# Designs tried in a protein design run: peptides against a protein of PDB entry 5JNO. Part 61

Target 1, 112 residues: chain A of PDB entry 5JNO
Amino acid sequence: MVAKFQPPPEYQLTAAELKQIVDQSLSGGDLACRLLVQLFPELFSDVDFSRGCSACGFAAKRKLESLHLQLIRNYVEVYYPSVKDTAVWQAECLPQLNDFFSRFWAQREMED

## One batch from the design tools (peptide; made by RFdiffusion4, then SolubleMPNN)

Design b1_p19_8_s2 (from b1_p19_8, 8 letters changed)
Fold by OpenDDE base, seed 4:
Structure b1_p19_8_s2 (fold): chain B 112 residues (1-112), chain A 19 residues (1-19)
Amino acid sequence: as target 1 above (112 residues)
Amino acid sequence: PLLQITEEQKQILELGRPP
């Protein structure tokens, strides 16, 4: 018996809230990206602000950590149970998340 | 709606999407 993962309060979505995001999503990967933006706005802080302070968690803010991915996956699984399979998660969601996140920062770097 | 996509969120989504 394994206890159900309980996200921190600041990352908890109700069923209705999650459904709203799902309704805006076109795929599991798209849902994952939308959840990333919704749940972790701190990962998208202004590049100038982030680079201006080494003590403000710049390095962490530019990294998708296991906890972030786990939280996103938990919500994606609700509507896309197939991502419970790690191979599916790695094929359908992780590449989109990584591409989305890297593309965001690449664009911000160009604008800076 | 329960959740509203802010302008900032829209901008993030745009920057993260392929051109």
Scores: peptide ipSAE 0.626, ipTM 0.929, DockQ to the pose 0.796
Fold by OpenDDE base, seed 2:
Structure b1_p19_8_s2 (fold): chain B 112 residues (1-112), chain A 19 residues (1-19)
Amino acid sequence: as target 1 above (112 residues)
Amino acid sequence: PLLQITEEQKQILELGRPP
């Protein structure tokens, strides 16, 4: 038996918190996007810490990493066990996550 | 509620959603 995946403490949701997000979700893909916003608000920050200071050199990576996706998938699986199937995950959740993230930044860039 | 969705989160969700 493989041990259950344990998220880092900063990304842990209680059963009640997860259920609250699920209750507002329309699908597994929608749940995935809501989890993305809930767990990783820093990915949507418009703050540029290097602004006005070239020596700071800080540039936040605006990309979805494998760890982000793995954490989200683990939570989605709780209520949508079908995403345990990689084909379902890649068809129903992963494209929605990527499109959601891309749309967000595309919209923000047009507004600036 | 245990988890309160902020206005900022609502804005993010709106910007990321399909038109």
Scores: peptide ipSAE 0.627, ipTM 0.930, DockQ to the pose 0.825
Fold by OpenDDE base, seed 1:
Structure b1_p19_8_s2 (fold): chain B 112 residues (1-112), chain A 19 residues (1-19)
Amino acid sequence: as target 1 above (112 residues)
Amino acid sequence: PLLQITEEQKQILELGRPP
């Protein structure tokens, strides 16, 4: 048997906390973006964290990884069960997440 | 509230929103 996916402790939201975010959300896609900001503030940091070569100062690529997306999807499913359908997830949430993330960094690049 | 949106989070949301 495959156990139900549980978020790592550092990404665990209580039902009340999740509901608070949901109440502020306009849609499933909007909820996904709000969860992205709430759960993974490090993805929006100017601090380059070394991954791979610390000696050469290689910065980790700023991208949404599978684990990020899976964690967000699991929470979105609680209030938007339709995203259990991969087609719905790919149509309603993934584009908004990608656009949100890309738009953020595009704006930051313009400011630098 | 249980979660407080920081000013930094508000700025992130603003920058990520469509114009």
Scores: peptide ipSAE 0.624, ipTM 0.929, DockQ to the pose 0.820
Fold by OpenDDE base, seed 3:
Structure b1_p19_8_s2 (fold): chain B 112 residues (1-112), chain A 19 residues (1-19)
Amino acid sequence: as target 1 above (112 residues)
Amino acid sequence: PLLQITEEQKQILELGRPP
């Protein structure tokens, strides 16, 4: 049997917190990007967390993985139910997420 | 507010936005 996806505690948002982010968002794609920043600050860090926390062994990666995308989509669906359709998700949100993430790192590399 | 947007978060958003 397939277990229901449960976000890790550090990636959980209350309804009130999610609404606050939604109120600041211009679209579903924009909401997705804001959720990316809010939920996964480690993806935007230059710090090697594996060296900072030997106990947890966590290491940041510069890659959007299925887990990240799945979690973001779950929250976006609350206020933009249309993204339950994979075609809509792939057309409206996924490209914006990828462009946002790649643009961030491209800009950071130039500034370093 | 429940969520307090930090300056770091604002900078990330700016860098990720198109020029």
Scores: peptide ipSAE 0.623, ipTM 0.929, DockQ to the pose 0.817

Design b1_p19_8_s3 (from b1_p19_8, 7 letters changed)
Fold by OpenDDE base, seed 4:
Structure b1_p19_8_s3 (fold): chain B 112 residues (1-112), chain A 19 residues (1-19)
Amino acid sequence: as target 1 above (112 residues)
Amino acid sequence: MLLEISAEQQEILAAGQPP
């Protein structure tokens, strides 16, 4: 049995919601970035997650985790089946996600 | 661009846009 990845309820998109995001997207990579923002707004919050543990320096490292990437990939795959190929995913979507996310925080760090 | 959508998906997108 192929284990179907089941996203947490908080990250479930209806067909209509996904369609709306796709309609706004210019490409598969753009779709991935839009999904990143829509699904995980907490990754873009200035809320100092470091406030939780000043002693351990546990700054919730704003990192794209495997679960985030898997969720995004699953939704992108609906409209871009070619991303089932890991090489395509790594060439077309991951660089755009990484660039978008890293540039966002790099800019914020310079503004502080 | 290596990512392509199917004809069916294109139709869904086209149909979803108000004229």
Scores: peptide ipSAE 0.021, ipTM 0.602, DockQ to the pose 0.032
Fold by OpenDDE base, seed 3:
Structure b1_p19_8_s3 (fold): chain B 112 residues (1-112), chain A 19 residues (1-19)
Amino acid sequence: as target 1 above (112 residues)
Amino acid sequence: MLLEISAEQQEILAAGQPP
């Protein structure tokens, strides 16, 4: 069983912020994708900090990690309790998230 | 079946409150 997950402070949404995203969402899968963009804008940035900052050596990661997915799931669960079921999460949200993310970068790579 | 907002959740949203 998965223990309750507490988001890091930098990824904490207020109830009002979450409601705004929900109001714009067409489905649970769409909500998940919108949360991905809102919570983790760094995953969509072309900025390679390793090129711009020799002092920090930081490079933005362009991959969806389990932590990202867990955070998104926690927020989706507020309005779509069915995603508590892993099978529902895997069928209704994960494919949309992965498709959205992969297509985004595929398009960007094609333009470069 | 795609996840949809329940009638109750829709009312909550209409009332301006998160569930």
Scores: peptide ipSAE 0.022, ipTM 0.626, DockQ to the pose 0.031
Fold by OpenDDE base, seed 5:
Structure b1_p19_8_s3 (fold): chain B 112 residues (1-112), chain A 19 residues (1-19)
Amino acid sequence: as target 1 above (112 residues)
Amino acid sequence: MLLEISAEQQEILAAGQPP
């Protein structure tokens, strides 16, 4: 049996929802990236520089934070228990998450 | 080390529930 974790309600996935994402995933790293998009769509929204502090001109950069990574890891380990090993998580999932996220924003910057 | 799904986990997936 899988060790139960309790994410915040806004990040709770049902078994059916998680299965759907897993069915679309080709690997644990791919699953991690899909979970990133599904759980945290706000990280991929356009930074509205026109809305907010027009005086300072500073827009907060989108960043992957520890909470994001921990929640993703919790779901990935349900079907890939090997990621409970930190070395496996760091080798197989973290690089793919970082690459995916960085490439997304790099492409968006080129479109502007 | 590649992440893999065991045969047992595949059956659990088919049932729509986590292992």
Scores: peptide ipSAE 0.022, ipTM 0.600, DockQ to the pose 0.030
Fold by OpenDDE base, seed 1:
Structure b1_p19_8_s3 (fold): chain B 112 residues (1-112), chain A 19 residues (1-19)
Amino acid sequence: as target 1 above (112 residues)
Amino acid sequence: MLLEISAEQQEILAAGQPP
């Protein structure tokens, strides 16, 4: 039995909140991208990486982690149950998520 | 292809159950 994934309280959307995002979405892949922005705005914010470690210059790399993807997938499944199939998730949602996220930061890096 | 949300899924959400 696969345990039900329960999102942390800070990432719990109400039915009304989710519906609002869905109503603005053009597709399941677009829904996934919108959920990414809404659930994890911190992944799109400029963190003064320079303040973290002046000695080592370590900037925390912004990346999509398994938890981010799992949370997004759980919400997408509400309206698109076909994404329960891993092949569908990998074909329809993951490429769009990765492209959107990578393009966002690539553009920001060129502007700096 | 994931384009349209079914009416059934809309009703599920409208029932007020948390996603």
Scores: peptide ipSAE 0.022, ipTM 0.614, DockQ to the pose 0.031; fails the geometry check

Design b1_p19_8_s4 (from b1_p19_8, 8 letters changed)
Fold by OpenDDE base, seed 4:
Structure b1_p19_8_s4 (fold): chain B 112 residues (1-112), chain A 19 residues (1-19)
Amino acid sequence: as target 1 above (112 residues)
Amino acid sequence: PLLVVSAEQEEILAAGRPP
């Protein structure tokens, strides 16, 4: 039996905090994207993106990791139980998360 | 982009949770 996923303290939302985000959300996918922004603002840091070796062209490109996706899915499930089905999660939330995140950084790369 | 470091990790990323 897999232990219940417990978020790190810094990513633990209260019921009130989660409700506030849900109230602003239009769908499960939208909720997922809002959670991404609210929980992990560091993933959208210009400083981190610009950091790296200018000579070798290395940039600290941000990537979505398992922790991010696990946390988001767990919170989304509270109000959209259908995402307990992996197929639903993959159809409704993952594409929106990936598109949102990818578009964000693609735009930043164009601006640099 | 998603971070993929192994086949197992890819499955976790795709599912958004451990199997």
Scores: peptide ipSAE 0.293, ipTM 0.835, DockQ to the pose 0.028
Fold by OpenDDE base, seed 1:
Structure b1_p19_8_s4 (fold): chain B 112 residues (1-112), chain A 19 residues (1-19)
Amino acid sequence: as target 1 above (112 residues)
Amino acid sequence: PLLVVSAEQEEILAAGRPP
């Protein structure tokens, strides 16, 4: 028997919390973006984590990791089960997540 | 620099799903 995916405690949403986000959402892709903001506010922080790393010298790249995407997809599936199909997830949610996240940081970069 | 979603990430997500 394969174990059901369990979010880390810090990313565990109650049914009521998820419903609240869903009620504000217009689509699966929109829900995905709202979940991104709610679950991972640290991805939108102005804090440069590379400032503390004198050894790597690399600016911390802001990116969406597999864990982020998996968690979002699992929650989206609760109300939009069609995203269980990878093709649907890739067509409806991933582009919106990518565009939303990219536009956010592109805008912030211009404001600096 | 932004690296948001790549084809590799998509495949990892797909491969990690239960049947």
Scores: peptide ipSAE 0.278, ipTM 0.828, DockQ to the pose 0.028
Fold by OpenDDE base, seed 3:
Structure b1_p19_8_s4 (fold): chain B 112 residues (1-112), chain A 19 residues (1-19)
Amino acid sequence: as target 1 above (112 residues)
Amino acid sequence: PLLVVSAEQEEILAAGRPP
């Protein structure tokens, strides 16, 4: 039997918290990006970015993981049910998440 | 682009849920 996906307690949003984010969102893809920032601020930390070799100054590259994308998709589905279709998720949300996250860190690298 | 280190991760990242 397959268990229903349950968010870890630290990533459980109330209906009111989710609605507040939705009210600021222009689309499912925009909502996905806002959820990324809201749920996982640690993915945007300069402290974590600078982790690596202290001698050579190498900074570890950031990546999105399964938990991040599963949670974001589940919350987006509440207000944009069309993303239950994998093709819609891959066309409308995933590219925007990737572009937003990649641009963020590309800009940070240029500042160093 | 998103970093993928395994075939399983590639599928999960692409779908946003387990295969």
Scores: peptide ipSAE 0.297, ipTM 0.837, DockQ to the pose 0.029
Fold by OpenDDE base, seed 5:
Structure b1_p19_8_s4 (fold): chain B 112 residues (1-112), chain A 19 residues (1-19)
Amino acid sequence: as target 1 above (112 residues)
Amino acid sequence: PLLVVSAEQEEILAAGRPP
């Protein structure tokens, strides 16, 4: 008996919202990246980045936490069941999430 | 370069998945 995943209320997507994102997605990995943006806009806030030390150039290390990854994976699984396999999730989605998120912040650093 | 998703995080996620 496996417990059914239920996202916290603040991270719930309606079927219509999820379908819209899926329709825009080219792959499971692409869907994962789009979900990252839609579910967790706070991870992309310039406010948090601007709080870094201007004198030393220190910026808080940005990481995707377990909750982020778990939620994204569960939504991706709805339309890409293959990611239920951890190996597939790690090969197809996690690298794309990492690349996308790291590129975002690298671009921000260049603009400063 | 800092990885946003680490091997540790991947393992935590994997370990948290019910069998």
Scores: peptide ipSAE 0.278, ipTM 0.829, DockQ to the pose 0.027

## One batch from the design tools (peptide; made by RFdiffusion4, then SolubleMPNN)

Design b1_p20_1_s1 (from b1_p20_1, 6 letters changed)
Fold by OpenDDE base, seed 3:
Structure b1_p20_1_s1 (fold): chain B 112 residues (1-112), chain A 20 residues (1-20)
Amino acid sequence: as target 1 above (112 residues)
Amino acid sequence: MTYSPEEQEELQRIYEMGSP
């Protein structure tokens, strides 16, 4: 059996918050990207939030780690249960997440 | 999958909204 993933407290969403994001989403992949932005704003900034925010935890690296992806997947599964299938997750969500994240930082590098 | 220009603009709006 697989143990239930327990996210850090700062990355927990209420049902109402999740529904609001879902209502704006066009697909499971789109929902995943919206969750990425909402849950992990530190991944999209050069600012060290750990210095300015006492409630913020660790300084984030510019990388989508397995724990980030697992947390996003857990929320996506609530409204798109098909992503419980690894093949569906890898085909519909992971590519969009990686593309969005990569494009963001590629654009930032060009602007620097 | 690649995003349409419309989708890219929407994601940008989401980022700006979520950015501190």
Scores: peptide ipSAE 0.087, ipTM 0.713, DockQ to the pose 0.101
Fold by OpenDDE base, seed 2:
Structure b1_p20_1_s1 (fold): chain B 112 residues (1-112), chain A 20 residues (1-20)
Amino acid sequence: as target 1 above (112 residues)
Amino acid sequence: MTYSPEEQEELQRIYEMGSP
């Protein structure tokens, strides 16, 4: 029996918080993008908001890591069970996330 | 993570900027 994935406390959403995001979402892919923004604002900031190393001064790379994606998928699955199928996740959500993230930084590059 | 209403608005603006 595999233990249920538990998000770190910083990324734990209540049922009410998740429902609010879902109510604003048009699809599983849209929900994934909204969760990306809501859970990981540090990925969209010039200033690192992460609880990164306060001593070493390391700034996390602007990259979607497997842990980010897994956490988002876990929440999306609550309302879109079809994404439990890896093929569905890869077709409906991953492209949306990657395109959204890349377009954001491309846009920021143009504005600067 | 818990955000203030002001922070939530900022995150929403970020989403709208990047979303098609």
Scores: peptide ipSAE 0.177, ipTM 0.779, DockQ to the pose 0.776; fails the geometry check
Fold by OpenDDE base, seed 4:
Structure b1_p20_1_s1 (fold): chain B 112 residues (1-112), chain A 20 residues (1-20)
Amino acid sequence: as target 1 above (112 residues)
Amino acid sequence: MTYSPEEQEELQRIYEMGSP
Protein backbone atom coordinates (compact mmCIF):
# COMPACT_ATOMS: atom_id res chain seq x y z
CA MET B 1 0.00 0.00 0.00
CA VAL B 2 1.07 3.56 -0.69
CA ALA B 3 1.46 5.95 2.20
CA LYS B 4 -0.49 9.16 1.92
CA PHE B 5 1.45 12.24 0.97
CA GLN B 6 2.30 14.34 3.98
CA PRO B 7 3.99 17.70 3.96
CA PRO B 8 7.15 18.28 5.94
CA PRO B 9 6.42 19.67 9.39
CA GLU B 10 7.43 23.19 8.37
CA TYR B 11 4.73 23.12 5.70
CA GLN B 12 1.96 21.66 7.82
CA LEU B 13 -1.11 23.84 8.23
CA THR B 14 -3.79 23.31 10.82
CA ALA B 15 -7.42 23.47 9.86
CA ALA B 16 -7.68 26.86 11.51
CA GLU B 17 -4.67 28.26 9.68
CA LEU B 18 -5.97 27.02 6.36
CA LYS B 19 -9.41 28.41 7.11
CA GLN B 20 -7.94 31.84 7.70
CA ILE B 21 -6.21 31.81 4.35
CA VAL B 22 -9.34 30.53 2.63
CA ASP B 23 -11.44 33.27 4.17
CA GLN B 24 -9.14 35.82 2.58
CA SER B 25 -9.15 34.14 -0.81
CA LEU B 26 -11.30 35.11 -3.77
CA SER B 27 -10.84 31.92 -5.78
CA GLY B 28 -8.91 28.71 -6.01
CA GLY B 29 -6.17 30.47 -7.92
CA ASP B 30 -6.03 33.25 -5.39
CA LEU B 31 -5.89 30.71 -2.60
CA ALA B 32 -3.01 28.99 -4.35
CA CYS B 33 -1.03 32.21 -4.49
CA ARG B 34 -1.70 32.96 -0.85
CA LEU B 35 -0.56 29.49 0.08
CA LEU B 36 2.59 29.96 -1.97
CA VAL B 37 3.48 33.06 -0.01
CA GLN B 38 2.61 31.58 3.37
CA LEU B 39 4.22 28.18 2.93
CA PHE B 40 7.39 28.98 1.05
CA PRO B 41 8.97 32.26 2.10
CA GLU B 42 12.32 30.80 1.05
CA LEU B 43 11.23 31.13 -2.57
CA PHE B 44 10.89 34.88 -2.15
CA SER B 45 14.19 35.51 -0.42
CA ASP B 46 17.64 36.48 -1.61
CA VAL B 47 19.17 34.33 1.08
CA ASP B 48 21.82 32.00 -0.23
CA PHE B 49 21.43 28.93 1.91
CA SER B 50 24.41 27.21 0.35
CA ARG B 51 26.56 30.07 1.50
CA GLY B 52 24.76 30.53 4.77
CA CYS B 53 25.01 26.91 5.77
CA SER B 54 28.53 25.60 5.31
CA ALA B 55 27.57 22.39 7.03
CA CYS B 56 24.67 21.34 4.83
CA GLY B 57 25.65 22.94 1.54
CA PHE B 58 22.06 23.02 0.32
CA ALA B 59 21.21 25.76 -2.13
CA ALA B 60 17.86 27.45 -2.28
CA LYS B 61 16.33 27.48 -5.72
CA ARG B 62 14.10 30.19 -7.06
CA LYS B 63 11.69 27.95 -8.87
CA LEU B 64 8.39 26.25 -8.26
CA GLU B 65 9.16 22.58 -8.03
CA SER B 66 6.86 19.59 -8.00
CA LEU B 67 6.86 19.41 -4.23
CA HIS B 68 5.79 23.04 -3.86
CA LEU B 69 3.01 22.67 -6.37
CA GLN B 70 1.79 19.40 -4.94
CA LEU B 71 1.64 20.80 -1.43
CA ILE B 72 -0.29 23.84 -2.57
CA ARG B 73 -2.66 21.70 -4.60
CA ASN B 74 -3.32 19.43 -1.64
CA TYR B 75 -4.49 22.35 0.45
CA VAL B 76 -6.46 23.98 -2.35
CA GLU B 77 -8.32 20.72 -2.92
CA VAL B 78 -9.77 20.91 0.57
CA TYR B 79 -11.96 23.84 -0.38
CA TYR B 80 -11.88 23.58 -4.17
CA PRO B 81 -12.26 19.90 -4.98
CA SER B 82 -12.45 20.70 -8.68
CA VAL B 83 -8.68 21.14 -8.78
CA LYS B 84 -8.40 17.39 -8.40
CA ASP B 85 -9.02 17.54 -12.12
CA THR B 86 -5.63 18.26 -13.66
CA ALA B 87 -7.18 20.36 -16.38
CA VAL B 88 -8.78 22.61 -13.79
CA TRP B 89 -5.57 22.85 -11.80
CA GLN B 90 -3.64 23.79 -14.92
CA ALA B 91 -6.20 26.34 -16.02
CA GLU B 92 -7.16 27.98 -12.75
CA CYS B 93 -4.18 27.71 -10.43
CA LEU B 94 -0.90 27.07 -12.23
CA PRO B 95 -1.02 30.16 -14.44
CA GLN B 96 -1.72 32.39 -11.48
CA LEU B 97 1.05 30.80 -9.44
CA ASN B 98 3.57 31.12 -12.23
CA ASP B 99 2.58 34.67 -13.08
CA PHE B 100 2.77 35.77 -9.48
CA PHE B 101 6.12 34.12 -8.90
CA SER B 102 7.61 35.36 -12.15
CA ARG B 103 6.39 38.88 -11.56
CA PHE B 104 7.97 38.94 -8.14
CA TRP B 105 11.41 38.01 -9.35
CA ALA B 106 11.17 40.15 -12.45
CA GLN B 107 10.53 43.16 -10.25
CA ARG B 108 13.33 42.24 -7.88
CA GLU B 109 15.80 41.92 -10.72
CA MET B 110 14.85 45.34 -11.99
CA GLU B 111 15.46 46.83 -8.57
CA ASP B 112 18.94 45.31 -8.26
CA MET A 1 12.26 31.93 7.74
CA THR A 2 10.35 35.19 7.51
CA TYR A 3 9.91 37.97 5.02
CA SER A 4 11.70 41.25 5.44
CA PRO A 5 9.56 44.37 5.51
CA GLU A 6 10.70 45.16 2.00
CA GLU A 7 9.75 41.72 0.76
CA GLN A 8 6.36 41.94 2.42
CA GLU A 9 5.65 45.25 0.75
CA GLU A 10 6.73 43.95 -2.62
CA LEU A 11 4.57 40.86 -2.28
CA GLN A 12 1.62 42.99 -1.30
CA ARG A 13 2.05 45.27 -4.30
CA ILE A 14 2.35 42.38 -6.70
CA TYR A 15 -0.60 40.60 -5.18
CA GLU A 16 -2.82 43.63 -5.49
CA MET A 17 -1.80 44.16 -9.09
CA GLY A 18 -2.64 40.59 -9.98
CA SER A 19 -5.80 40.28 -7.94
CA PRO A 20 -9.13 40.33 -9.75
Scores: peptide ipSAE 0.135, ipTM 0.746, DockQ to the pose 0.258
Fold by OpenDDE base, seed 1:
Structure b1_p20_1_s1 (fold): chain B 112 residues (1-112), chain A 20 residues (1-20)
Amino acid sequence: as target 1 above (112 residues)
Amino acid sequence: MTYSPEEQEELQRIYEMGSP
């Protein structure tokens, strides 16, 4: 049996913290995007990690990983149980998450 | 559903308030 998913400490929200985000949210998709911003500020950072190491050839990746999405979904389910249905999650939350994230970086790229 | 530019700006403000 697979153990129950537990978020890493840096991504752990108290009930009060989650409620504050929910109170600002108008939908499950909106909540998902707000959670994305609050939980993973590193995905929105302008820090250039490749500049620090020219020898390793490392380039920072700005991508929504499966673990990011799963963690967000776990919190969204608390107030929007319908997203437990994969079809609902894929129709209502995932498109908003991907669109917001993509547009965020597209806007930042144009401002440079 | 997609976010409007205004909604995206609000989320950006939220990020800035929450960032160190």
Scores: peptide ipSAE 0.119, ipTM 0.733, DockQ to the pose 0.119

Design b1_p20_1_s2 (from b1_p20_1, 7 letters changed)
Fold by OpenDDE base, seed 4:
Structure b1_p20_1_s2 (fold): chain B 112 residues (1-112), chain A 20 residues (1-20)
Amino acid sequence: as target 1 above (112 residues)
Amino acid sequence: MTYSEEEQEKLEEILEMGRP
């Protein structure tokens, strides 16, 4: 029997932590963006540890990978079970995530 | 990694831009 997906320890949220984020959110898409910020601060940093660290494998930092999206979706589903439907996830959450992430880095690029 | 107060404020501003 295949065990259900469990997030790595660094990406685990308690019910209380998740509720705090939900309380700040106005929609499923907004919640997704806030989860992105809370779970993956490394995606919002100019520091490239993977490139500079000889002990680390290189990974593209400025992109939302499937693992990031899956983790976010798992938490969003707790309060917005409709996102279990892929069409809803793709319509309500993914565009907002991509737009938010793009806006962030667009601003950073202008400041460089 | 943790966010500074300035980083948090900037992120919040960008988040708000995405709201209707």
Scores: peptide ipSAE 0.551, ipTM 0.920, DockQ to the pose 0.313
Fold by OpenDDE base, seed 1:
Structure b1_p20_1_s2 (fold): chain B 112 residues (1-112), chain A 20 residues (1-20)
Amino acid sequence: as target 1 above (112 residues)
Amino acid sequence: MTYSEEEQEKLEEILEMGRP
């Protein structure tokens, strides 16, 4: 028996918050990208923590991890149940998430 | 963590770029 996934409190969206994001979205993939932005602003931060603390060696990770993708998928499924199918998720959402995230950091790198 | 107005605008621009 697989327990229902419960997001950490930090990433729990209310129905109203989710609806607001959905209203801005034109597709499941678009919704996924908008959820990425809203749920994980820390992934878009250019702050280098190692600059402030060289001793700890902490560096911000510029990659999407399993938890990020899992959380996004769970919310997308609310309005796009088809993404419950892994093939649909991989075809419609994952490429758009990766492309969006890559474009963001590519553009930031050009500015530096 | 919150986004500045400039960050929001840039993010929206990139989002729109990915739309059909």
Scores: peptide ipSAE 0.550, ipTM 0.919, DockQ to the pose 0.302
Fold by OpenDDE base, seed 5:
Structure b1_p20_1_s2 (fold): chain B 112 residues (1-112), chain A 20 residues (1-20)
Amino acid sequence: as target 1 above (112 residues)
Amino acid sequence: MTYSEEEQEKLEEILEMGRP
């Protein structure tokens, strides 16, 4: 069996915080997008991180990484246990996440 | 990091566009 994934402390949500996000969500995919916004505000900011930070590996801040997706999926599973099935996760949540994230930056590009 | 009121509104708008 796979050990229970424990999110890093900075990405831990209380039951009340998660419930609030769920109450605003209309689907598992919608919940996933809202979790993306709440957990990773740095992905939606133009603020440049210090280029010389060795502690934080330089990665494109406009890309969703596997860690982001795994953390989101873990929380979505609490209220939508069907996403434990990878096929369901890939059909219901991943497209929504990618589409939302792409739309955000596409709109930002239009404003520049 | 936190979102300003304007940023939250913009994000909500984009979220709504993705809803079925």
Scores: peptide ipSAE 0.549, ipTM 0.920, DockQ to the pose 0.306
Fold by OpenDDE base, seed 3:
Structure b1_p20_1_s2 (fold): chain B 112 residues (1-112), chain A 20 residues (1-20)
Amino acid sequence: as target 1 above (112 residues)
Amino acid sequence: MTYSEEEQEKLEEILEMGRP
C-alpha cells in the first residue's frame, strides 16, 4: 500500500488561500504556475540567504524538483481533477511550469 | 521569503506571457 502524500507544513495551503490563487487563474496550467510562485519563493531568489540569514537558511534553486511538482499537482487536482491523469498533467501543466520558470530566469539573465 | 511589489509585478508579467 502506498501512503497518501502529505506535504511538509511549510507548504500547506488552507482552502481560502488556494481559492484566492484559483480565482486569479485561467487554466490548470496557469494555476500550476501561480502555485509555483506562491509555494516556492526561494526558487525565484538570486540572493544566497544561507550566507546572509542564519535564521531562515533558504537557498536559491534554479531547477524544479519532483517534490515541487508533486506538491503543485496535488493542489491543482482539487480544482482540475483531470490532471490526476499523468498524460493530462504532462500535456497541460508541466510544459507551462517549465516554460514559465525558464522565461523567468532567461529574463533575469538578460537584465544582468 | 516574501515578494516586494516590484517582484510581484515582474512575476505577473511573466505569467501573462504564458497565458493562452
Scores: peptide ipSAE 0.548, ipTM 0.920, DockQ to the pose 0.306

Design b1_p20_1_s3 (from b1_p20_1, 7 letters changed)
Fold by OpenDDE base, seed 3:
Structure b1_p20_1_s3 (fold): chain B 112 residues (1-112), chain A 20 residues (1-20)
Amino acid sequence: as target 1 above (112 residues)
Amino acid sequence: MTYSAEEQAELEKIYEMGRP
């Protein structure tokens, strides 16, 4: 059997936390975007959301890495099992994630 | 992870800037 992906400790959500995010989401793609923000706020701001976390000593680069995407997909699959199909993931979620990320920084650039 | 009310407000701003 294939080993289950294990999220890093700093990116683990409880069932209750995940459900709260799901309840605010309109679709699998929207859920993916909300998870992106909730799990990786460091990708969007210089504000340290990990202040007080002695275990959080690393700086993340402003880039959507494969590990980020894989982690998000694993959570999305809990409520939208169709994304287990790579074609569905690539058609429904990845474009929204990329567009969301680029749209955010485009807006931030306009504010500067 | 858990966030304060202020942190959640900032996260919501991020979401709104990136959403369609």
Scores: peptide ipSAE 0.661, ipTM 0.944, DockQ to the pose 0.923
Fold by OpenDDE base, seed 1:
Structure b1_p20_1_s3 (fold): chain B 112 residues (1-112), chain A 20 residues (1-20)
Amino acid sequence: as target 1 above (112 residues)
Amino acid sequence: MTYSAEEQAELEKIYEMGRP
């Protein structure tokens, strides 16, 4: 038996916090993108939002990893249970997440 | 996690830069 996955404390959202994000989202894919920003702001900025140390000298990794995607999917499933189907997740959410991430950095480069 | 109003505003800017 596989136990239900529990996010680490730093990535734990209350029901109220998740609901707030859902209310701002247009779709399951859009919800995934908003969760990406809310859960992992370090992927988009040098600012760690009270999570990291700006003086430690470590460069933040700016890459979407399987662990990030897994955590996001767990929350998306609460309101969009269809993404429990891997085929649906791969067709509806993953492309939007990847496009969102690439668009962000493309825009940042153009604004320099 | 909880964010201040200023932090949430920055997160919204990030979202706007990546959205379609």
Scores: peptide ipSAE 0.661, ipTM 0.943, DockQ to the pose 0.911
Fold by OpenDDE base, seed 2:
Structure b1_p20_1_s3 (fold): chain B 112 residues (1-112), chain A 20 residues (1-20)
Amino acid sequence: as target 1 above (112 residues)
Amino acid sequence: MTYSAEEQAELEKIYEMGRP
């Protein structure tokens, strides 16, 4: 028997919250990117964002870690079961996540 | 986790900055 995924409380989404994010998403990869922002806003934190957001009131390293990716994948699997296949995850979601993260900071670097 | 409308708007800005 496989235990049901139970994320830490700080990264737990209700079914309604997840559905809302899914409804805004264009694909599994896009869903992954939206989940990245929703679950880990601190990864995108700068002075301006931290002033207006209670969810990212602390400074964090600008790095995607394996735990971030695993949590995102667990939620993506709910609506896109095909990402249970590692090859699909690596082809459809991982590149988009990495590109999304790098594009964000590249844009921020161009602003200063 | 729930966000206020204002916080959600900020998150949307982040998304728009990173999307293709």
Scores: peptide ipSAE 0.657, ipTM 0.943, DockQ to the pose 0.924
Fold by OpenDDE base, seed 5:
Structure b1_p20_1_s3 (fold): chain B 112 residues (1-112), chain A 20 residues (1-20)
Amino acid sequence: as target 1 above (112 residues)
Amino acid sequence: MTYSAEEQAELEKIYEMGRP
């Protein structure tokens, strides 16, 4: 058995908050995308925001970093345990996250 | 973490821009 992941305080969701996001989600991959927005809204802004988390390290601007993905995966696992399997995570969630992020900025580019 | 109603509306807007 693996101990439950404890995210940094600035990225902690209560059970109720996570449930609300899950209730809006259509799948594990969709949940991952909603979590991306909820946990890291700064990735979707031209303004760079810092949360001062020493454990997060430096994140490239407008890029999905490994820590972002790991935090999202840990929450997705709560309701979709199958993503504990790396193959499932890579097939069902990672492509959706990458596509979501790319779609957002493509849309923003069209509007600017 | 908690967001205001206005902040949640912005987050939903972001989601809608990136969703399939």
Scores: peptide ipSAE 0.662, ipTM 0.945, DockQ to the pose 0.911

